Peptides against a protein of PDB entry 5TUV. Designs and how they scored, part 37

Target 1, 107 residues: chain A of PDB entry 5TUV
Amino acid sequence: KEVIDRLRYLKAEIEDLELKERELDQQKLWLQQSIKNVMDDSINNRFSYVTHEDICNCFNGDTLLAIQAPSGTQLEVPIPEMGQNGQKKYQINLKSHSGPIHVLLIN
Target 2, 107 residues: chain B of PDB entry 5TUV
Amino acid sequence: AQECQNLEVERQRRLERIKQKQSQLQELILQQIAFKNLVQRNRHAEQQASRPPPPNSVIHLPFIIVNTSKKTVIDCSISNDKFEYLFNFDNTFEIHDDIEVLKRMGM

## One batch from the design tools (peptide; aimed at target 1 M39 T73, target 2 P62)

Design b2_p20_4_s1 (made by RFdiffusion4, then SolubleMPNN; from b2_p20_4, 7 letters changed)
Fold by OpenDDE base, seed 4:
Structure b2_p20_4_s1 (fold): chain B 107 residues (1-107), chain C 107 residues (1-107), chain A 20 residues (1-20)
Amino acid sequence: as target 1 above (107 residues)
Amino acid sequence: as target 2 above (107 residues)
Amino acid sequence: MEIIFKTDLPMGKHHLKVTD
């Protein structure tokens, strides 16, 4: 029957899609590892930076904080709530477990 | 049949998921290219200047950028070991990672 | 305190906008 044939077709296609998805997952893992290796290279690491000018060009007219934090640092942003002075509180919480955090002010 | 319909829905869901994974993979490739371009730019710049930039003039990866209005008042509390930071803003702000910055830089 | 955004660095999102 047509329905039976359609079922068989769909099942076969889904199996092919499963294979494709696994392939993509593997490719992602390999690429992520490649990126890590490239970034961890001593020469690349030495030159892995941006300048104040770079940042200013990206965000014209703003006050900017550049925060250098180790991988794994926890970033938390609470819901803005009314403070004691009747003003909403906008906060950022950072907590590192592996190294110090460095902050630069860019105007 | 109902089973046929269920499989068609599953097929479509898998196709969309695969499409998303393909897009994510492409983004990772672009990220790696952007990083390599950044390194190349900086190497060339330092060669031309015959010296590295001052330590406090550059922002080393990984980093995040917080941007807010020039009128925003920012308070910061820092732990003794600089492992914990608390930022308070009197107005709204945005956070961008280094990947977003590299994109805006056109790397 | 309720958190609207919580992650480990590097961020899962490339951009976060905190509004009223």
Scores: peptide ipSAE 0.488, ipTM 0.895, DockQ to the pose 0.313
OpenDDE base, seeds 1, 2, 3, 5: peptide ipSAE 0.462, 0.027, 0.468, 0.025; ipTM 0.893, 0.850, 0.893, 0.850

Design b2_p20_4_s2 (made by RFdiffusion4, then SolubleMPNN; from b2_p20_4, 9 letters changed)
Fold by OpenDDE base, seed 4:
Structure b2_p20_4_s2 (fold): chain B 107 residues (1-107), chain C 107 residues (1-107), chain A 20 residues (1-20)
Amino acid sequence: as target 1 above (107 residues)
Amino acid sequence: as target 2 above (107 residues)
Amino acid sequence: SSIIFKTDLPMGKHRLVVKD
């Protein structure tokens, strides 16, 4: 009887958790759309930038590349493997489908 | 009972997923707030300066930051239309998205 | 820093998408 009661309790709780998870999924979708709308707004888009100073304040004195790419741009970082010269390959591949990519050097 | 154990495992799995989704939702909220704060900052700054910043002095979203040692040699191949980029590094690098930058900026 | 720019590209693999 105790086991039966536990089973019933667990099943009921799982059902509640399913509802909660669906609620969160819907909230996520809503928020994602909201963010998109805010970012796509013409006025917000005009002011959606950071400065070189901003970047320099966020990172130490390394070589910094700022890569401006349209949304949806494909970024690939292959697993480092030995190259033809015996050196590991450290690589970034970028493919845009909607516009040009711009690169800025910050140092 | 084995069924009870199975349900308890499932319950725990669902609880963890819900926790993760709640965290992700909070992250999205913070991202939206950070973006709005960025826009507000930039609007105010341009008003004070009575002009927009020079085009090459700012980095428009979306972007990524690549940082590496100053000693790292970077080879970059660019397509004619600038839709494709291939970066080769002779050493390790780090990639940071614009969201992380905004966080580091305190937005 | 030494940055060399060239114009020959391959591409053809799967994706991480740049954040919106």
Scores: peptide ipSAE 0.030, ipTM 0.854, DockQ to the pose 0.047
OpenDDE base, seeds 1, 2, 3, 5: peptide ipSAE 0.028, 0.029, 0.028, 0.030; ipTM 0.855, 0.854, 0.851, 0.855; seeds 1, 2 fail the geometry check

Design b2_p20_4_s3 (made by RFdiffusion4, then SolubleMPNN; from b2_p20_4, 10 letters changed)
Fold by OpenDDE base, seed 1:
Structure b2_p20_4_s3 (fold): chain B 107 residues (1-107), chain C 107 residues (1-107), chain A 20 residues (1-20)
Amino acid sequence: as target 1 above (107 residues)
Amino acid sequence: as target 2 above (107 residues)
Amino acid sequence: SQIIFKTSLPAGKHKLVVKD
């Protein structure tokens, strides 16, 4: 029957898609590990920086803060709430566990 | 048949997941390329200058950029060990990660 | 590039008012 043929076709296609999905999952894991290894390399780490000029070229006109923090640093941006003075609170909370945080004012 | 319909739904679900995973993989590839290009640029620049950039003139990865109006007043409380930061803004701000910065730099 | 200030923030409490 046509229905039986369709079922067999769909099952075969799903099997192929499952294989493709697993392949992509594996590739993602390998690539993530590769990126980590590249960034952790001593030479690459030494040169893994941007300049003030780089940042200024990317963002024009406004006040810019560059915050360098170790990987794993906790970043919290609370939902703005009204303060005691009637002003909304716009906050950033940073907590590092592995090293100091460095902040630069640009512009 | 009902089974046919169920399989068609499953097929479509898998196709969408594959598409999403392909996109994510592409982004990771681009990130790795951008990082490698950044490293190469900086190595070349330092070789020409015959010295590394001065401290506090560069932002080491990983980092974030906070962008706000020049009229925004920013209060910053920093712990003695610089492991904890509290920022208070009297207006809205934007946060950009280093990946986005590298993209804007054309890396 | 319009770099006006290059300041590293030390430990403590700071009030930042950036001028044009």
Scores: peptide ipSAE 0.220, ipTM 0.873, DockQ to the pose 0.033
OpenDDE base, seeds 2, 3, 4, 5: peptide ipSAE 0.060, 0.031, 0.058, 0.045; ipTM 0.857, 0.855, 0.858, 0.860; seeds 2, 4 fail the geometry check

Design b2_p20_5 (made by RFdiffusion4)
Pose (drawn by RFdiffusion4):
Structure b2_p20_5 (pose): chain A 104 residues (1-83, 87-107), chain B 106 residues (1-49, 51-107), chain P 20 residues (1-20)
Amino acid sequence: KEVIDRLRYLKAEIEDLELKERELDQQKLWLQQSIKNVMDDSINNRFSYVTHEDICNCFNGDTLLAIQAPSGTQLEVPIPEMGQKKYQINLKSHSGPIHVLLIN
Amino acid sequence: AQECQNLEVERQRRLERIKQKQSQLQELILQQIAFKNLVQRNRHAEQQARPPPPNSVIHLPFIIVNTSKKTVIDCSISNDKFEYLFNFDNTFEIHDDIEVLKRMGM
Amino acid sequence: SPTFVNSSELEEPFKYTLSL
């Protein structure tokens, strides 16, 4: 039949696709690890910053609010319901205080 | 028969997912070279100049919140711990450290 | 996770975690 070896063919491709994903899952997990190792060198953390000019060049006009918090800080944004609509940001930081810079 | 319809849908799924994984994989690479160059760029600027800590500098990780000039922004801290509440009377946008690094080149 | 969020387009609670 046309269907029974449409199966055997498809069932012969997905393992190549399955192993490809396993490979891509391993590559992503130790690429992320190599990224964590670079951003926590003490020398590299010393220069891991951006200036006002950089932000102004990438955001034309308006009011800009820069919010800096430690890693793992959770940011929760609810739906714009009505109660006047509510536009709000819920910030939870367990590892330390947050720093807010008003960009001009 | 429906074992044929199930695997064709599953196949495309795996394909569409394996493709997106290869995309975020190179984006992660781009994230590292952008970070490395950003660090190298700041070291070079310090050899021609040190900028003060609370001003003119934003450390990673961070977010950028963009809203209209007529928008009022409120910051509230309550009795509950490890909580921050920002209110806006109008719409806003949130951008990440990764995107700003891309917008500035590397 | 997305790097850009527009508040007016939200249909569900959005959650994001800052990371390195």

Design b2_p20_5_s1 (made by RFdiffusion4, then SolubleMPNN; from b2_p20_5, 8 letters changed)
Fold by OpenDDE base, seed 5:
Structure b2_p20_5_s1 (fold): chain B 107 residues (1-107), chain C 107 residues (1-107), chain A 20 residues (1-20)
Amino acid sequence: as target 1 above (107 residues)
Amino acid sequence: as target 2 above (107 residues)
Amino acid sequence: QPTHIDSSKLTETFKYTLSK
């Protein structure tokens, strides 16, 4: 009887949690769409940039590459593996589908 | 009972997912705010300067920043279709997306 | 999806899609 009661309680709680999770999923979807709409606005799009100074203020002491690419561009970083000469390979793979990729050396 | 244990595990799993989703939702909200602040900043700056920035002086969203040691050798290869880019590094690197950059900028 | 990636700490192939 105690087990049965516990089971009923847990099932009810899980149901409530499921509703909460769905609510969060919907909120996420809405917000993502909102962000897209804001960014796609012509005026906002015109001003959606950072400067070299902005980047320099965020980072120091290293070589910095800025890679600008169209939305939807895919980035992959494989696990570093040993090359043929025994040197570890560190790689970034980028694939765009709609436009060119622009690479800028910041410092 | 085994069923009770299974439900308790499921409950905990759902609670963790909800927590993660709540955090992600908060991040999205901050992203939208940061973007709007960025746009406002840039609009104001251009108004003050009475001109847009030079074309190659800004980095348009979306972008990523790659930082690595000044000693790191970087090679870039472009595929035949010109949509795939392979960056080879002889040492480790870090990647930061535009969202993180906006955070660091205090947007 | 993490906003910061360190190539030296990867335990699996990292995949990311630029968005917005």
Scores: peptide ipSAE 0.513, ipTM 0.900, DockQ to the pose 0.880
OpenDDE base, seeds 1, 2, 3, 4: peptide ipSAE 0.508, 0.505, 0.525, 0.510; ipTM 0.901, 0.899, 0.902, 0.901; seed 3 fails the geometry check

Design b2_p20_5_s2 (made by RFdiffusion4, then SolubleMPNN; from b2_p20_5, 12 letters changed)
Fold by OpenDDE base, seed 1:
Structure b2_p20_5_s2 (fold): chain B 107 residues (1-107), chain C 107 residues (1-107), chain A 20 residues (1-20)
Amino acid sequence: as target 1 above (107 residues)
Amino acid sequence: as target 2 above (107 residues)
Amino acid sequence: QPTKIDSSKLTETYTFTLTK
């Protein structure tokens, strides 16, 4: 009797959790779409930038490169491997599909 | 008894997934708020200055920040259409996305 | 989910897509 009751309870709880998880999944999708819409708005897009000062306030003491690229640009950072000269190769590969990439030296 | 144990494991897995999804949802909300705050700040700043900032003085979203030692030598190969970039560093580097930058800015 | 990549700590090739 106790085992049967426990089984029934667990099944009911799992069903409730399934509903909750589906709700959260939908909320995430809607929020992601909302963010996209907000950022794609013409006015918001016009003002969607940071300044050199902003970056300098966030980072200090190093060489800073700002790489601006269209949404959808793919970035690849391979595991460093030994190069032809026997030195490790540290690389960043960028591929844009919709527009040019811009690079700014901040410091 | 074994069936109860199986369901309890499933229940726990679902609870953990729900917790993770709730956290991710909160982060998305914060990202949206940060972006809106950024836009508001920039609109106000341009109004006060009575002009937009120079084109090369700002970094438009989306972007990434690459920081490395001042001693690091950076080589960049660019395709003709500027759609493809290959960066070579003779030392280690860090990459930070625009979301992290907005957080560091306190947006 | 902010992205912070350290080239010195990579255990696998890292890839991501810039998004709005």
Scores: peptide ipSAE 0.407, ipTM 0.890, DockQ to the pose 0.858
OpenDDE base, seeds 2, 3, 4, 5: peptide ipSAE 0.253, 0.416, 0.404, 0.405; ipTM 0.872, 0.889, 0.888, 0.886; seeds 3, 4 fail the geometry check

Design b2_p20_5_s3 (made by RFdiffusion4, then SolubleMPNN; from b2_p20_5, 12 letters changed)
Fold by OpenDDE base, seed 3:
Structure b2_p20_5_s3 (fold): chain B 107 residues (1-107), chain C 107 residues (1-107), chain A 20 residues (1-20)
Amino acid sequence: as target 1 above (107 residues)
Amino acid sequence: as target 2 above (107 residues)
Amino acid sequence: QPTHIDSSKLTETYTFTLTK
């Protein structure tokens, strides 16, 4: 009887969790659309930038590359594989479909 | 008993997913706030300066920051149209997206 | 949705899209 009651309880809870998960999924979708709308606004777009100073304030001690690319640019970072020389290859692959990529050396 | 155990596992899995989704939703909210704050900051700054910043002094969204040791050798291969980039590093690197940068900036 | 990637700790190939 305890097992039966536990089963019933668990099933009911899972059903509630399913509803909650769907609710969260919908909220995420709506928020994502909201963010997109805000970022796509012409005025916001004009001011959607950071300065070199901003970046330098966030990082120190390293070489810093800033890679600016259009929305939709694909970035790939493969698992470091052994090269022909036996050394691991550390790579970043970028592919844009809508515009040029711009690279800045910050530090 | 086995069915009960299976449902308990499923329950826990769903709870974890929900927790993750809630966290992701919160992060999206923070991202939106950060972006709005960035826009406000820049807009105010340009108003005070009565001019936009120099083109090469800013990094427009979206962007990523790559940081690596100052000793790291970086090779870059660029396509003719500058739509495709291949970066090769002789050592490890880190990538930070613009969202993380905004967070570090305290936006 | 990685905000931070460390090449030294990669266990899988990461592919993501820059979003404006």
Scores: peptide ipSAE 0.427, ipTM 0.890, DockQ to the pose 0.880
OpenDDE base, seeds 1, 2, 4, 5: peptide ipSAE 0.422, 0.413, 0.414, 0.419; ipTM 0.892, 0.886, 0.888, 0.887; seeds 2, 4 fail the geometry check

Design b2_p20_5_s4 (made by RFdiffusion4, then SolubleMPNN; from b2_p20_5, 10 letters changed)
Fold by OpenDDE base, seed 1:
Structure b2_p20_5_s4 (fold): chain B 107 residues (1-107), chain C 107 residues (1-107), chain A 20 residues (1-20)
Amino acid sequence: as target 1 above (107 residues)
Amino acid sequence: as target 2 above (107 residues)
Amino acid sequence: QPTHIDSSKLTETYTYTLSK
C-alpha cells in the first residue's frame, strides 16, 4: 500500500522534473541564439570593445597580452614539457579559420 | 522496495541537473546584460569624445588576456597564412577570457 | 563556460574556442 503510493508519487515527480528540464534546455538554446544575434548586430559589433584602461583596471602591473581573434579561433594550451635545453615549455597555440589574429601589449 | 530506491536516485540526479542548468542559464543572462552595458558605455563615450577611439587603443571581442610576470620572455611565431600563432613562454602564465574581463569591469 | 587558465596547474591539454 505505502510502497505503491510511494512509487506513484516518485513517478509523477520524475515526470514533472522531465518537463522542467526540457523547458530549461529550450530556454538555454533560445538565449544562446539571442546572444549571437545581439553580438552580430552591426551597431553592437561596432561598440563591442574594451580599452587599455579597462584591462589595466582589471589586472595589476604584470605583462598583459591582449589577443583578439575571430570567433571560432581554437586555443590550445598543452601540458608543459621539458624542452631541448632542459627548460619547461609553456605554450599557447592559436588557430584561426576566418581571419587574422591581433595581439596587443598592455602596459 | 528496490524500485523505490532506484526512482529516488533518479529523482535526485534530475534535481541536480536542473539546478546546474538553472545556474548556467543565469550566467548567460548576466553575460548578455554585461555586453549590452558595455555597448551602451562605449556609445556614450564616443559621443562625448566626438570621435571613435584609435584602432590600436581598443580590444574588440572576442579576445583573451594573457597575464604573466614582467620577467617572462615571450616569443611569438606566426604561420605564413597568419592564421596560426605559437606563443612560447619561459615561465607560467594565466589566461582570462572576455567574459571574465567584463565581470571584473563591473558591467 | 568561462574558465580561468593557469598554465602551472594544468593536468591535461586545455582547449578553448573563442566565441561571441
Scores: peptide ipSAE 0.506, ipTM 0.901, DockQ to the pose 0.873
OpenDDE base, seeds 2, 3, 4, 5: peptide ipSAE 0.496, 0.513, 0.501, 0.503; ipTM 0.899, 0.901, 0.900, 0.900; seed 3 fails the geometry check

Design b2_p20_6 (made by RFdiffusion4)
Pose (drawn by RFdiffusion4):
Structure b2_p20_6 (pose): chain A 104 residues (1-83, 87-107), chain B 106 residues (1-49, 51-107), chain P 20 residues (1-20)
Amino acid sequence: KEVIDRLRYLKAEIEDLELKERELDQQKLWLQQSIKNVMDDSINNRFSYVTHEDICNCFNGDTLLAIQAPSGTQLEVPIPEMGQKKYQINLKSHSGPIHVLLIN
Amino acid sequence: AQECQNLEVERQRRLERIKQKQSQLQELILQQIAFKNLVQRNRHAEQQARPPPPNSVIHLPFIIVNTSKKTVIDCSISNDKFEYLFNFDNTFEIHDDIEVLKRMGM
Amino acid sequence: PPHFLNSAELEENFHYTLSL
């Protein structure tokens, strides 16, 4: 039949696709690890910053609010319901205080 | 028969997912070289100049909140711990450290 | 996770975590 070896063919491709994903899952997990190791060198943390001019060049006009918090800080944004609509940002930081810079 | 329809749908799924994983994989690489160059760029600027800590500098990780000039922004801290509440009377946008690094080049 | 968010387009609660 046309269908029974449309199966055997498809069932012979997905393992290549399955192993490819396993490979891609391993590559992603120790690429992320190598990224974590670079951003926590003490020398590299020293220069891991951006200036006002950089932000202004990438955001034309308006009011800009720069919010800095430690890693793992959770940001929760609810739906714009009505109660006047509510536009709000819920910020939870357990590892430390947050720093807010008003960009001009 | 339906074991044929199930695997064709599953195949495309795996394909569409394996493709997106290869995309975030090179984005992660781009994230590192952008970070390395950003660090190298800041070291070079310090040899021609040190900028003060609370001003003119934003440390990673961070977010950028963009809204209209007529928008009022309120900041509230309550009795509950480890909580921050920002209110806007109008719409806003949130951008990440990764995107700003891209917009600046590297 | 997405790197851009518009508040006017939200149909569900949005959750994002800062990371390196």

Design b2_p20_6_s1 (made by RFdiffusion4, then SolubleMPNN; from b2_p20_6, 10 letters changed)
Fold by OpenDDE base, seed 5:
Structure b2_p20_6_s1 (fold): chain B 107 residues (1-107), chain C 107 residues (1-107), chain A 20 residues (1-20)
Amino acid sequence: as target 1 above (107 residues)
Amino acid sequence: as target 2 above (107 residues)
Amino acid sequence: QPTHLDSSKLTETYHYTLSK
């Protein structure tokens, strides 16, 4: 009887958790859309940038590349492998679908 | 008994997923706040300067920052089409997205 | 959606999409 009662309890709890998870999923979608709307606002978009100084203040001692690309641009970094010349390959692949990619050297 | 154990495992799995999703939502909220703060900062700065920043002095969102050693040789090529970019590095690198940068900026 | 990547620690191909 206790086992049966425990089973019933667990099943009910899992059902409640399923509802909670779906609620969170919806909230995520809503918030993501909200962020997009805020960023797409004409005034906000005009001021949606960081400066070279901002970047330099965040990072020290290295070469910094700032890569600005349209939303939706896909980035891939393959597992480094040995090349034909015996040098290990470190690569970034970028694919934009809607506009040019801009690269700035910082620092 | 085994069924009870299976349900308990499932319950725990769901609880962990919920926790993760709650954390992700919190991060999105912080992201939105950071963006709004960035916009306000930039608006104020431009008002004080009475001019927009020079075009090449700012990095518009969305962007990524690539961090690598000063000794790293970086080659960039456009491949396949005008929207595909291949970056080759002779050493390791790090990538930071705009969200992380805003966090580091204290936005 | 990772916000940071270290190329030296990759165990699989890293995928990221720039987004608003």
Scores: peptide ipSAE 0.568, ipTM 0.904, DockQ to the pose 0.932
OpenDDE base, seeds 1, 2, 3, 4: peptide ipSAE 0.563, 0.560, 0.568, 0.564; ipTM 0.904, 0.902, 0.904, 0.904; seed 3 fails the geometry check

Design b2_p20_6_s2 (made by RFdiffusion4, then SolubleMPNN; from b2_p20_6, 10 letters changed)
Fold by OpenDDE base, seed 3:
Structure b2_p20_6_s2 (fold): chain B 107 residues (1-107), chain C 107 residues (1-107), chain A 20 residues (1-20)
Amino acid sequence: as target 1 above (107 residues)
Amino acid sequence: as target 2 above (107 residues)
Amino acid sequence: QPTFLDSSKLTETFKYTLTK
């Protein structure tokens, strides 16, 4: 029967897709670890920076803040809410656990 | 028939999920390439200059870029140890991570 | 995961961890 054949086909395909998804998950984990290893390398770390010019070339016409912080620093942006004066509050919260945060004004 | 339809929906859902994971994996690959290119660029530049750039002239990874209007008033509260930062903006802002910056740089 | 955030379009608290 056509329906039975279709069901069999779909089930087989879904099984293949499950395998593919697991493969992708493993590849992601592998790649994430690879990136970490590359970035943690002492030589690479020494040269892991951008310049003010680089930033200015990427953005224009606005105030730019460059915030450099240790890995693991947590950034939080709450939903803008109405303040006491009736204006929306726009906030960024930064919390580092391993070192100081450095802020630069660009442009 | 109904079972067939259910499996087809499931198949499509899985296909979309796999597609998303493939895209994410591709982005990670590009991130790694971009980082390696950045390191190579900086190494070459420092070799040509025969010295590293001034410490305050570069932004070390990881970092974020906050972009806001020139008219935006920014207030910043900093903890004594500089581990915590609270930014208050009177208007909207954008945040871009270092990954996006590297992409914009063409790395 | 997101590389870009627009504060004007937030529907939930955005959380991000800087990763070296």
Scores: peptide ipSAE 0.541, ipTM 0.900, DockQ to the pose 0.897; fails the geometry check
OpenDDE base, seeds 1, 2, 4, 5: peptide ipSAE 0.526, 0.526, 0.533, 0.534; ipTM 0.900, 0.898, 0.900, 0.900; seeds 1, 2, 4, 5 fail the geometry check

Design b2_p20_6_s3 (made by RFdiffusion4, then SolubleMPNN; from b2_p20_6, 10 letters changed)
Fold by OpenDDE base, seed 5:
Order: sequence, then structure tokens, then C-alpha cells
Structure b2_p20_6_s3 (fold): chain B 107 residues (1-107), chain C 107 residues (1-107), chain A 20 residues (1-20)
Amino acid sequence: as target 1 above (107 residues)
Amino acid sequence: as target 2 above (107 residues)
Amino acid sequence: QPTHLNSSELTETYTYTLTK
């Protein structure tokens, strides 16, 4: 009887949690769409940029590459593996589907 | 009972997912706020300067920043379709997305 | 999707899609 009661309680709680999770999923979807709409606005899009100074203020002491690419561009970083000469390979793979990729050396 | 244990595990799993989703929602909200602040900053700056920034002085969203040692040798290969880019590094690197950059900028 | 990646800490192939 105690087990049965516990089971009923757990099932009810899980049901409530499921509702909460769905609510969060919907909120996420809405917010993502809202962000897209805001960014796609012509005025906002015109001003959606950072400067070289902005980047320099965020980072120091290293070589910095800025890679600007269209939304939807896919980035892949494989696990570093040994090359034929025994040197580890560190790679970034980029695939754009809609436009050019622009690479800038910042500092 | 085994069923009770299974439900308890499921409950915990759902609780963790909910927690993660709540955190993700908060991040999205901050992203939207940061973007709006960025736009406002840039609009104000251009108004003060009475001109837009030079074309190659800004990085348009979306973008990523790659930072690596100044000693790192970087090679870039572009595929024949010009949509695929392969970056080779002889040492480790870090990647930062535009969201992180906006955070670091205090947007 | 992490906003920061260190290549030396990878345990699996990392994938990321630029958005917006």
C-alpha cells in the first residue's frame, strides 16, 4: 500500500514536471523567434556589429582571428589527432551554405 | 519496488533538464538584451560621429573569435566550392562566439 | 552549445552553428 501510494505520488509529480518542461520549451521557442525578429529588423541589422577595438578590449596577448559568416554556417573542431609526422593536428572546419566567410586578423 | 526506483530516477532526470532549460532561457534573455544594447550603442556612436564606421573596421554578427598563441602557425585552405574553410593550427586554440564577446563587452 | 571552446579540452568532436 505504501509502495502504491508512492508510485501514485511520483507519477503525479512527473506529470507536473512534464508540463513545466513543455512550458519552458515553448518559452524557448518564443524567445528564439523574438531574437530572430529583432536581429532581422533592418535598422537593428545595420547596427549589429562590433569594432576591432571592442575585440581588443575583450582579449589580449594572442593572435585573434575574427570569422564572420552567414547564419547557419557550421563549425566543426575534431579531436586533435597525430599527423603523419607525429605532430598533433588542430583544426577548424567551416561550412557556409549561403554566403562568403570573412576572416580578419584583429591583432 | 523497481518501478518506484525507476520513477524516482525519471523524476530526477526531469528536474535536471528543467534546471538546464531554465538556465538556457536566462541566457537567451541576456542575449537579446545585450544585442539591443549593442545596437543602441552603435546608433549613438554613429550619430555622434555623423558617419558610419569604415567598412573593414567592424565585424558584423554572427561571428566567432579564434585566439591562439602568437607563435601558432595558421594555415587556411578553401574548398573548390568556396564555402568550406579548413584552418590548420600547429598548436591549441580557443573559440569564442559573438554571445560571449558581447558579455565581455558588458552589453 | 558552449560559447567558449578550448581545443585542448575536447573529448569529442565539437560542432557549432552560427546563429542570427
Scores: peptide ipSAE 0.531, ipTM 0.900, DockQ to the pose 0.885
OpenDDE base, seeds 1, 2, 3, 4: peptide ipSAE 0.528, 0.518, 0.537, 0.528; ipTM 0.902, 0.899, 0.902, 0.901; seeds 1, 2, 3 fail the geometry check

Design b2_p20_6_s4 (made by RFdiffusion4, then SolubleMPNN; from b2_p20_6, 11 letters changed)
Fold by OpenDDE base, seed 5:
Structure b2_p20_6_s4 (fold): chain B 107 residues (1-107), chain C 107 residues (1-107), chain A 20 residues (1-20)
Amino acid sequence: as target 1 above (107 residues)
Amino acid sequence: as target 2 above (107 residues)
Amino acid sequence: QPTYLDSSKLTETYTYTLSK
């Protein structure tokens, strides 16, 4: 029956797709490691920066804070809630595990 | 048959995930290219200037950019330990990571 | 891996890890 044949076809295709998805997952991990290696290279690391001018060219009209922190630093932005004083709280929480956080006011 | 329909739905779900993962891989590739271009630019610039940029004039990766109104009051406090930062804003803000900045820079 | 956040449009706590 055509239905039976369709079932067989679909099952086989799904199996192939599972393999493809796992392949992509591995490729992602590999590429992420590659990027890390490139960025950790001593020469590349030395030159891995942007300038104030770069940032100003990308943004305009507002206050700009540049926050540089060690890799692995965790950032959290909670849902704004009403504070004790009746105003909404807009917050950024940063937790570094390996080094200091640097804040620059630009623009 | 219902079984065929179920498998077709699953097939489509998997295809969509694969498509998304392929796109993510492409973005990672572009990220790596952008970083390499950044490094090359900076190396060339420092060669031309015959000196490194002033330390406070550059922002080292990884970083984030916080964009908020000029009227926004920003308070920063260090809590618990020297590695934990709390930023308080009296208004909304936007966050852009270094990847997006490199994109905007045309790297 | 979000590259952009608008604090005015949050429906859940946003988390991000700075990484190379």
Scores: peptide ipSAE 0.577, ipTM 0.904, DockQ to the pose 0.928
OpenDDE base, seeds 1, 2, 3, 4: peptide ipSAE 0.572, 0.565, 0.579, 0.573; ipTM 0.905, 0.902, 0.904, 0.904; seed 3 fails the geometry check

